# Designs tried in a protein design run: peptides against a protein of PDB entry 6D0Y. Part 5

Target 1, 225 residues: chain A of PDB entry 6D0Y
Amino acid sequence: ETEDHLESLICKVGEKSACSLESNLEGLAGVLEADLPNYKSKILRLLCTVARLLPEKLTIYTTLVGLLNARNYNFGGEFVEAMIRQLKESLKANNYNEAVYLVRFLSDLVNCHVIAAPSMVAMFENFVSVTQEEDVPQVRRDWYVYAFLSSLPWVGKELYEKKDAEMDRIFANTESYLKRRQKTHVPMLQVWTADKPHPQEEYLDCLWAQIQKLKKDRWQERHIL

## One batch from the design tools (peptide; made by RFdiffusion4, then SolubleMPNN)

Design b2_p28_5_s4
Fold by OpenDDE base, seed 1:
Structure b2_p28_5_s4 (fold): chain B 225 residues (1-225), chain A 28 residues (1-28)
Amino acid sequence: as target 1 above (225 residues)
Amino acid sequence: SELEKLLKDLETQQALEDAAAAAAKAKA
C-alpha cells in the first residue's frame, strides 16, 4: 500500500493543486526522504522511470531530484548513476531519441546542483571530440553535435558562467566541424514559392544559428527552441 | 569526481563503438 502510494505521488506531481509547485515538490521530497530507508530501490526505479517516460515533466523531476540530492547526497549520486546507465543502454540500442532526451535531462540536473558543471563540460567535450575521430560516419558525428547543441538551452548559461574558456573551445571545434561537414540537400526541404525556390537551411546549421543567437543574448530565451 | 569518471567512460565507450562500427562497414 505504501509503495503504491509513493508511485501515485511521484506520477501525479505537477498536477493542479491549491499549493505552489515548489511547495508540492518540497513536500514530496520530504516524503520520499523519509521512506528511503525502507524503499530506496523502489523510489530510485520509479524516479528513473518517470524521468525517462514523461519528458513533459522534465523540469519537475529534475527539480525533485535536486531537492532529494540536497537531503541525501548518496541517493542523488545513485540516481545519476542509474541515468548514466540508461543513457549507455539507449546508445547501445541505437535509441537516439531517448539518448538525446537523457542528455537534456542530465543537463538540467546541473541547474539543480546534482551534476557539477565541470562534469557536464567533460561530457560535451567528449561528444564533440567524436567529430575529430577518423572513419566515423557523419551521421554519428552529427548526432553528437546535435546532442550537445540541443542541450545548451538547458545548461549553456551555467556552463559559460563556470567554464567559459572550455566552452569556447568546444564551440570553436563545433563550428569547425559544421563548416567542413557535407550538407544534405533534400528537394523536399525546398520551400517552393512562386518566385524562387529557397532551400531550407540544414537542420544542424539552423540549430547552430539558434544557439549562437541564444549565446549572444546571454542565454536568455525569448522562445523555446 | 566519480560522476565525471562515469560521464567520461560513457562517452569514451560510445566513441570507440562508433569507430568500430565504421571500420566494420568500411571492410564490408
Scores: peptide ipSAE 0.027, ipTM 0.551, DockQ to the pose 0.011
Fold by OpenDDE base, seed 3:
Structure b2_p28_5_s4 (fold): chain B 225 residues (1-225), chain A 28 residues (1-28)
Amino acid sequence: as target 1 above (225 residues)
Amino acid sequence: SELEKLLKDLETQQALEDAAAAAAKAKA
C-alpha cells in the first residue's frame, strides 16, 4: 500500500541518490502532503520516530518537517507538539541524553521556520534561569547550561539575528554563572565538531569558549551535523 | 561517559518542560 511506500521513503531519505538532497526532500514533502488526508496519523508517528531514533539525520528530518510545515501548517504544529510530549516523556524516564538531543532538534526546527525564534529564546531563558536556583545540585544547573550552549550551533545565528538583545542577556547570565560555579573536569560529547582546542579546560568552560568563538565567527560553523 | 553519569544525577526537569511548552506556544 501507499502506506508502506511512505515508510520506506521517510526512512531512506538522505541516502545515496542521483538527485540532490534538497530535491529529494522537496519531493518527499510533496508526497507526504498529498497523502496526509489518508495517512496523517501514520505519517506523524513515522516522522516522530525517525526524528528521535536517527540522530545522525537530525538536519535532514528538521528540514523535511520545515518543508511540510510550509505546506501544511497544522501538521507542523502537531509534529512539534508530539516532539515536546516525547521530550517530557524522556525527562520522566530520566533519559537526559535523549532530552538534550530533542532540545537540539527543536532548536534546529527554528531554522526551518517550524518554531518561532522568540519561543526558543524563552526556552533558553528558562534553562539559564535554573542557574539561579538555590539549594539544588550543581549538576542540575550545569546540565541546563550545557543544553543551552550545546544547542546554539543549530540555532544561534537565527536567534541573534532576531533577538540579539535577549540573547546577550542570556549569555551574560551564563558567563556569570560559569565564573562562580565549582570546577569539575568532565569529558563532554561534542556533536558538531571533533576539534578540542581546550582539552585542559573544564567541559563547560571549554564549551563556552567554543560557543564564544562561534559567535565571534558570526555563527558560521564549518561542519554542522 | 562521565557526562552521562552526571546526567543521571539530575533532579526533576520542570524547567525544561515549561520551556518546551513555551516553544510550542508561539509556533511559526
Scores: peptide ipSAE 0.029, ipTM 0.608, DockQ to the pose 0.018
Fold by OpenDDE base, seed 2:
Structure b2_p28_5_s4 (fold): chain B 225 residues (1-225), chain A 28 residues (1-28)
Amino acid sequence: as target 1 above (225 residues)
Amino acid sequence: SELEKLLKDLETQQALEDAAAAAAKAKA
């Protein structure tokens, strides 16, 4: 059936082919666009699923969605909404690893012109604003800072190019929070990342230092954070 | 467990919901 075929195409995109990845993505975008009238919901669900479950193909699927968004702007919007719903669900389920990944995915969608830079800045502003909440556990504050900082490798360059003043304000607020927070080693945050932070540094302080270095290097990554 | 308790404390999502709503609105 057509649905099964679409699933196969979506899941296998980016695999070895005689054609370039770009060509394959354009082709797939065309196929998906043509089938949207009949299979929009299925395609939407499939894309959300592979986006979540195949993190190694993050840039492939963000690019694909970018291409689809260019062809069908409404679909792009619906996809973003679906991903946001999934982000909410992951948080409700206490799946914070998925949650942070989804934030990264959304961040990369900015590069693919699916999400506007100002929208992402606003999201991060809201994240960092949690640090100003007085009646919440520090772990909540820490997580939103972590989610923000850990997403910057994917979108920091674009956001600073478009919204440097706002980003500087967010950074200032983040720095202020990091200076005043209770500094304890929180192993759970460390588990949410592939790499272990410097053993002599508090995790968020370490991440902050890495992001500062990345920023200094004009967002050119020399190593995986 | 302590971990479960801490994770549960993160379940409150008001800030994220506001952020998501703002992002979606700006996209539309």
Scores: peptide ipSAE 0.026, ipTM 0.575, DockQ to the pose 0.017
Fold by OpenDDE base, seed 4:
Structure b2_p28_5_s4 (fold): chain B 225 residues (1-225), chain A 28 residues (1-28)
Amino acid sequence: as target 1 above (225 residues)
Amino acid sequence: SELEKLLKDLETQQALEDAAAAAAKAKA
């Protein structure tokens, strides 16, 4: 069936090919666009599925969605809506691993011009605002900060270019939270690098330091976090 | 935008979840 063919194309995009990835994605976007009138629901479902289940192809599928969004804005919107719904469901189900991945995926969609920078800023504002709420478990507050910080490698540059003041506020709030949050007193494991003992930092503090460095480096990734 | 609405809904959901969690703690 034509549907099976579409599934195959969507699932296999980015695999070894004689053509460039960009060419293949553009080609696939064209094919999918042409089939949207007949198979929109199927295509949408497939893209949502592969987006969620194939994290190794995150940038491939965000790019593909970006291309589709450029061709069919409504479809792009529906896709985003579906992903946000999935994020909500993941959060409701306390599936934080899926949720954080979805946040990263959505973050990269900003780079693909599918999600507007202000919208992503608003999302992150919402996440960080959880840290200001009373009677919220710290683990949950930590997760939202983690979701925010861990997504910045994908979108930090774009957000600071367009919403630097808002991002600075979010960063300030994040920093404030990190300073006041409770830290589990674990015996410090020291990582020895180059004969200099480096104290093991708490994971979130470590991530914060990495993001601060990334920010300082103007979001030029020197290493994959 | 619809996206903004969804984001707001997410905020609302979080608030509800937090409230529920707080309520659960109050009952314990």
Scores: peptide ipSAE 0.020, ipTM 0.532, DockQ to the pose 0.011; fails the geometry check

## One batch from the design tools (peptide; made by RFdiffusion4, then SolubleMPNN)

Design b2_p29_5_s2 (from b2_p29_5, 21 letters changed)
Fold by OpenDDE base, seed 1:
Structure b2_p29_5_s2 (fold): chain B 225 residues (1-225), chain A 29 residues (1-29)
Amino acid sequence: as target 1 above (225 residues)
Amino acid sequence: SAAAAAAAARAAALAEWRRRQLERLRKEE
């Protein structure tokens, strides 16, 4: 395989094909595994790029990474490390829209057996712990809560099945924060931008209510968040 | 729409396949 061909294969997966998507994913995982000795760095970069820039294919690429991780565990680890680095870079650059998507992507990787549930719980614990930092602006604290809550539709079920006590603690801390945080009334339906990590106060309260309901419904999604 | 219905059907099929694959992987661990 050539580098250009690999790019084409990775970018076009999930598009119209004579074969099923399932077959294409299995096949692509095999191709990528075989080409790792020659193109590991390129494949790593490509997967990180599509995982970041193609949100409409989130579950396709998380599944692909899951299949590849099952074939090559070390590469799966390197991919996660690269994604974590990208998340940190996004946060440093105040690119909150990209950052939240990356958190959701990582969350779904738990379902794909790429990231262990305890590791994701630890990440969310770190996020919610920011709410206790007084030197951090509330807008930033709100974003971490938003990132946590908005990722739970993807991973809440798995985390509660394996780490219910820890998750309950995180929820309690989140609830406590939401009750004591300063209320800021901003017009609804604002466009989310990188410079506005939490533009609407009511949205966070609404999201909390939706997640509470989702939890009550045993994480069966019955509404669009 | 018909297009939306087709997309939903494909998504459902993929979800079921994925579930089976992930269950298999979980059992192997």
Scores: peptide ipSAE 0.101, ipTM 0.657, DockQ to the pose 0.026
Fold by OpenDDE base, seed 4:
Order: structure tokens, then sequence, then C-alpha cells
Structure b2_p29_5_s2 (fold): chain B 225 residues (1-225), chain A 29 residues (1-29)
């Protein structure tokens, strides 16, 4: 496969074709595996790009990476490392919309057995630990809590199945923070944007309540968050 | 609508397929 063809294949997966999406994913995984010896760096970059820029295909690409990881474990690790680097870059650039999406993407990679549950728990522990740092603005602390909570619909079930005690500790710390943080009320609900990284008072509290309910419902999404 | 129903069916099919693939991956761990 040529580099241009690989780009086309990766970018267009999930689009209408003569074959099923399942078949296309399996086939593409095979093609990419075969081309890794020659185009590893290119494939890695392409996957990182589409993972970042095509949020509507989140589960498609996480599944693809999962399939690839099963075929080439080292590549999966390199991909995760690249995604984590991108997450850090997004945070440094204050691109909070991209950052939260990347966290959700990484969360779903746990389901795809690319990221180990303990590693994701550690990541969330790191996020929530920021709430305990006094030199960090609340706006940033709030974002980490938001990123954690908003990712749980994707990975909460898996993490509680494997690391329930650790997750309960994270929840306790989160609850404690939410109770003690400064409250701000804005009459109009605001959507998270790159320039608006902090939620309204009611938004975080509402999200917390929704996640608690989701947890009680054994992480079965029966309502739209 | 028919289009919405078709989309839902495709999503369900993909989800089921994915589940099977992920179960396979779990066994390989």
Amino acid sequence: as target 1 above (225 residues)
Amino acid sequence: SAAAAAAAARAAALAEWRRRQLERLRKEE
C-alpha cells in the first residue's frame, strides 16, 4: 500500500461501502499490520490525526486500534504514548474541548484492551489529585473533574469491575472537592469551549448526580447525559 | 424514520460485533 492509499483507507473507514463496517475494520487492521514494517510512523501519525479530528468516529477508531494492538502490542503502546503527548499538548494550548475528547478516547481504549484498567485508574487518580493542589486555579481543577466524570460513561463499568475500591476512593475525593469548591452561578447554561474551560456550578453538580445515578444503574446508559 | 431505524440497526450490529471482538481480546490477555 502507498502512503496516500493508507491515508484514504484510514480516513474513509466507516463510510458507505460495498462491505460491512465490521469487515472493513478487520480488513483495514490486517492491511495496517502488514504495512507497519514500512509505514509505522506514517500509520501512527494518521491514526493519531483521525482519532483527534474525527470525534464522530470515536468507537470506530478505538476498535481499529484495539484490533491493531492485538496484532502488534508494541504499536498499541506507541499509539497510546502519542495520544497522551497530544493530550498534554492540548492542555498546554488550553484546548479543553480537544483534551476532554482525548480523555474519552483513551477511556474507550480501555474497553478495547489497549489501555489497562489500572493505568486508566491511575490517570483519573492523577486528574482528581489536581483538586488537592492549592496552586492550581479552580477553573483547571474543575476541568479535571469534568474530564474524569464525563469519561465515565465510556469506561466506568470496566473500571469498577476491576478496580472498585480504587474507583470508590476517587469518587470520594471527587465528592469532597465538589462540596468544598467555590460555587458560581450563571443564568444561562454554557457549552464547554476551548475558551470556557470551567463549568457552571449547577453543571458539575448535575453531572455528578447523573454519574452517581449511572453508577447505581450499573453503568447502563438508560438516559442521555 | 426508516433512515433512523437503519442507523440504529447498524449501530446495534456494530456494537454486538465489537463485543465479540473485545471478548476475544480479553481471553488473549
Scores: peptide ipSAE 0.110, ipTM 0.669, DockQ to the pose 0.026
Fold by OpenDDE base, seed 2:
Structure b2_p29_5_s2 (fold): chain B 225 residues (1-225), chain A 29 residues (1-29)
Amino acid sequence: as target 1 above (225 residues)
Amino acid sequence: SAAAAAAAARAAALAEWRRRQLERLRKEE
């Protein structure tokens, strides 16, 4: 496969085809695996790019990475490392929209057996721990809570199945923070943007309520959050 | 919308498939 062809294959996966999506994903994983010796860096970059830029195909690409990781754990690990680096860069650049999506992407990688559940729990613990830091503005603390909560629809079930005690602690800390945080009146019609990481009071509380209900429903999503 | 529903259904089907595949792989390891 040529680099251009690989790009086309990766970008177009999930589009209408004569074959099933599952078959296409498995096939593509095989192709990518075979081409890793020659195009590892390119494939890595391509996967990172589509993972960031095509949110509508989140589950497609997480699945692809999962399949590839199962064949080549080293590459899977390298991919995760790249994504984590990107997350850190996004946070440093205050690109919170990209950052939250990356967290969701990583969350779904847990379901694909690319990231271990304990590692994701640790990440969320780190997020929530920010709420306890006095030197961090509330707007940033709120974002970490948002990033955590908004990722749970993807991974909450898995994490509670494997790390229920730790998750309960995170939830307790989150609840405590939400109760003690300063509530500011922000217009409800404000759109979330990369430069506006501060969730509206009502939104964050609403999200919390939604997640609590989702948890109560054993993580079976019955409505769109 | 119908498109959104179809997308959700496809995502769910994919999720089920991948879970089965991963479970199989785990057993083989």
Scores: peptide ipSAE 0.251, ipTM 0.759, DockQ to the pose 0.026
Fold by OpenDDE base, seed 5:
Structure b2_p29_5_s2 (fold): chain B 225 residues (1-225), chain A 29 residues (1-29)
Amino acid sequence: as target 1 above (225 residues)
Amino acid sequence: SAAAAAAAARAAALAEWRRRQLERLRKEE
């Protein structure tokens, strides 16, 4: 495979096909594995790019990475490292939409056996610990809580199955923060931008309530509209 | 919505498939 062909294959996976998505993913994983010796860096960059720019295909690409990781463990590790670097860059650039999506992507990688549950718990512990830092503005603290809570639909079940005590501690700290934070009023239909990382008070409280309900329902979504 | 439900169902099915697939691959190694 050539570099251009690899780009096409990776970008088009999940699109309309005569074959099942599962078959296409398995096939693509095989192709990419075979080409890693020659195009490892290119494949790594391509996967990072589509993971970042195509949020509608989150589960498709996390699954693909999971399949690749199972075939080549070292590559999976390098991919995660690249994604973490990208997350840091997004945060530095105040690209909060990309940053939160990357956290969700990493969260779903736990389900794909790419990231260990304890590692994700540690990340969330770090996020929530920001709420305890005195010199951090509330807008930043709120974002970390938002990033944590908004990622739980993807990984909450797995984390509570393996690290329930640690997760309960994180939840307790989150609840404590939400109770003591200063509430701000932001338009309900706000667009997340570099200058608007702070969620509306009602939104964050609503998200908390929804996550609590999800937790109570054992992380099963009962009603989909 | 029907579209949202379909997307969620696809995601769930894919998750189940990938878990089984990854488990099989691990057993083969």
Scores: peptide ipSAE 0.129, ipTM 0.684, DockQ to the pose 0.027; fails the geometry check

Design b2_p29_7_s3
Fold by OpenDDE base, seed 4:
Structure b2_p29_7_s3 (fold): chain B 225 residues (1-225), chain A 29 residues (1-29)
Amino acid sequence: as target 1 above (225 residues)
Amino acid sequence: SSSSIEAYLKEKEELEKKIEAEKLKKLLE
């Protein structure tokens, strides 16, 4: 495989094919595994790129990474490390749009057995802990809560199955914050790809209610969040 | 990268970063 060919394969996975998506992903994982000795850095970079720039293919690429991780655990670890570094960089650069997609991506990686549930819980604990900080604007605190809550559709079930006590603590802290926060227009919480049906001032409250319902329904999605 | 796909992705990334920075400027000021 050439470098350009790998790029094409990675970017185009999930497109219409005579084979099933699962078969294509397995095949691609095999190709990537075989090419790691020669193109590890490139493959790593490409996967990180598509993970953050192609949110419509989130589950495709998390599955791919999961398959690859199963074949090469070390690479999976390196990928997660790279993604976390990218997340940190995005946050430092106030690139919240990219950051939230990365958080959701990482969340779904738990389902793909790439990230352990306790590690994701720890990340969310760190996110919610920002609500206790006074040296950041509320809009930033709100974003961390948003990032946490909006990622739960992807990982909430798994986290509550394995770390229910810790998750309950995070929820309690989140609820406490939501009760005491000021409601203002928060444009940064807007999803640029879709219109929001609710007032921006109440977006987090609405999201909270939706997540509470999702939790009550044992994380079985029966409604559009 | 010389790849058209990579070029597209980089352009998208830069555009999104720019838009994000502009939108958040007042909020984080």
Scores: peptide ipSAE 0.000, ipTM 0.301, DockQ to the pose 0.018
Fold by OpenDDE base, seed 2:
Formats: sequence, structure tokens, C-alpha cells
Structure b2_p29_7_s3 (fold): chain B 225 residues (1-225), chain A 29 residues (1-29)
Amino acid sequence: as target 1 above (225 residues)
Amino acid sequence: SSSSIEAYLKEKEELEKKIEAEKLKKLLE
């Protein structure tokens, strides 16, 4: 495949096809693997771009990366490194909308066997540890808790299966923070933007309640339909 | 509250994404 073709294939994967999505993903993974010797850097950049800019295809691209990682673990590692760098850059730039999405993306990469569970746990530990920082405003602390909690629908099951003790500690710290933080009530949910990273009190409490319910349900949705 | 309901619905949508993800994750098993 040419460079232009690769871009098209990557961007359009998951669209209507005569073949199953699974088949298309396997096929694309094979194509990308074969072209890595010639286009590794380009493919890496493309995957990072679509992973960042096409949230509607999150599970498609995490799966694709998982398939590629299985074929070429070196590439998978490079991709993760790139995504981590992107997350750090987003945080530094106060791009909280992108940052939270990247956390969710990385979370789902655990399910795709790209990121190890301990690594994700460590990330969440770091996030929740922000709640203990006195020099960080509550709005920032709330965001990190939000980023953690809002990612658990994707990875909570896996993390609790492998790191239950560590996760329980994180949950305890989270609960403690939520109980002691200042409450703010807003009539409507805020649109998440870089300049508005603060979840309203009701939303964060609601999210916590939903996650607690999900946890109690062993991370399985009661109503699949 | 209304905001809580909206938050619930938002989170519910995110949970539904997990269901779709599980289908794809079968490829990696």
C-alpha cells in the first residue's frame, strides 16, 4: 500500500463493508504490519492522529492497535509511548477534553493487551494522588477523579481482576476525597472544555454512584439492550 | 436533579460503548 492508501484505510476502517468489522480489522492489521518496514513512522502518526481525533471509533482503533501489537510488539510499544506523550502534552496545555479521552483510550488498550494492568493502575494512582496535593485547586483535583472514574467502564473489570487490592485503595482514596471536597451545584451540566475542567458536584457524585453500581454488578451492565 | 439525570444518561451511553467493545475484544482472545 502507498502512503496515501494507508491513510485512507486507517481513517475509513469500520465503515460499511461486505465483510465483518472483525475481518476488516484483521485485514488492515495485516496490511499495516506488512508496510511497517517502509512506513512505520507514518503509520504511527496516523494511528495516533485517529486515536485522538476520532472518538467515535475508539473501540475500533484500540482493537486495531491490539492486533498490531500482537503482530509487532515493538510498534505497539512505540504507539503507547506516543499516546502517553500526547496525554502529557494535553494536560500541560490544559486540554482536558482531549486528555480524558486519551485516558479512556489508554484504558481500553489494557483490554486489548497493549497496556499492562499494573501500568494503568499506576496511572490512576497518580491521578487520584492529585487529590492529596494542597497546591492544586479543587477544580483540577475533581478533573483527575473524573478522568479516573469515567475510564473505569472500559477497564474496571480487568483492573479489579488483576489488581483488586490496589484498586480498592484507589477507590477508598477517591471516596474519601469526594466526601470532603467542597460541593458546588450547577443547574446544568457543563460542556467540557479546556477552560472548564471542573465537573459539577452533582455530576461527579452521580458518576461515583454509577461506578459504584457498576462495580457491584461486577463491571457488567445490567441492561445490555 | 435535572443535572443528575443528564449525568446519568451520559454515563449510561458510555457504558453502552463497553458492550460494543467486548465484541471487538473477542479478536484478541
Scores: peptide ipSAE 0.007, ipTM 0.392, DockQ to the pose 0.019
Fold by OpenDDE base, seed 1:
Structure b2_p29_7_s3 (fold): chain B 225 residues (1-225), chain A 29 residues (1-29)
Amino acid sequence: as target 1 above (225 residues)
Amino acid sequence: SSSSIEAYLKEKEELEKKIEAEKLKKLLE
């Protein structure tokens, strides 16, 4: 395989094909694994790029990384490190749109057995701790809470199964912040479709309510979708 | 299984679309 061919394969995975998505992902994982000795750096950069810039394929690439990690553990670790570095850079630049995609990507990597649950819990603890920082704009604090809550549909079940006490602490801190923050009147955004319309709520309050419901339903998405 | 993976991916994709509402993005920018 050539570098150009690898780029094409990675960027086009999930597109129309005669084969199933699973078959294509398994096949691509095999190709990438075989080419790591010659193109590790290129493959690493490509995967980081598509994870950042192609949010429409987020779940495809988390699955791909999961498959690749199962084949090559060392590469999986290097990929996660690169993603964390990218997240830090995005946060430093206040690029909230890019950063939230990275957080969701990392969250789903827990389900793909690439990131350990304790590591994700630690990340969310750090996020929620921002709400206690002094001289920080509320927009910043709100984003970290949003990043945490909006990622729970992907990883909440796994985290509560393994780190329930820690998650409860994070939830308590989140609730405390939501009660004391200055609320704005923005259009209601629902993560899940409900049979009946909900009253107008501030976006974080609405998200909080939905996450509480999801938690009550034992993180079973089929009950809310 | 293939069907399980595809079902999972589809479900998560739909959730992602809902979460990524442009109105929310604008608020956070």
Scores: peptide ipSAE 0.007, ipTM 0.382, DockQ to the pose 0.022; fails the geometry check
Fold by OpenDDE base, seed 3:
Structure b2_p29_7_s3 (fold): chain B 225 residues (1-225), chain A 29 residues (1-29)
Amino acid sequence: as target 1 above (225 residues)
Amino acid sequence: SSSSIEAYLKEKEELEKKIEAEKLKKLLE
């Protein structure tokens, strides 16, 4: 395999095929594993790039990384380290879109057995702790809460199964912050379709309500289609 | 500033559209 071919394979995974997505991912993981001795750095960079730039393929690439981690644990660790470094850089640069993509990606890596649940809980604890900082604009504090809440559809079930007490503490702190923050008039944003109509709400309050409902439903996802 | 907040909110709207698409894809696979 050439470097150009690897880029093509990684970027095009998930396209229509005669084979199942799972089969294609397993095949690609095998190809990448075989090429790690020669192209580890290139593969690492490519995976980091698609992880932060293609949110529509998040679960495809988290699964791919999970499969690759199962084949080569050292590479999986290096990938996570690279992603964490990138997240820190994005946060320092106030690149909210890139940062939240990375947080969701890391969240789903817990389900793919790449990141331990306690590590993700610790990250979310750090995020919510920003709400207690006085020298940070509210929009920044709101973003950290948003990053936390909007990631829970991917990882909330796993985290509550393993770290329920810690998660309850994070939720309590989040609720407390949402009650005391300044409200703004924004369009209603919904992550999930609801069968019950409700008044338009501030975007973060709306997300909070959706997450509370998801939690109450024991993190069971419903088919929208 | 108001402009920065508006930009942030617009980005969030686009992001949530992507989230919805991703969730649907996950459920169908």
Scores: peptide ipSAE 0.005, ipTM 0.310, DockQ to the pose 0.018

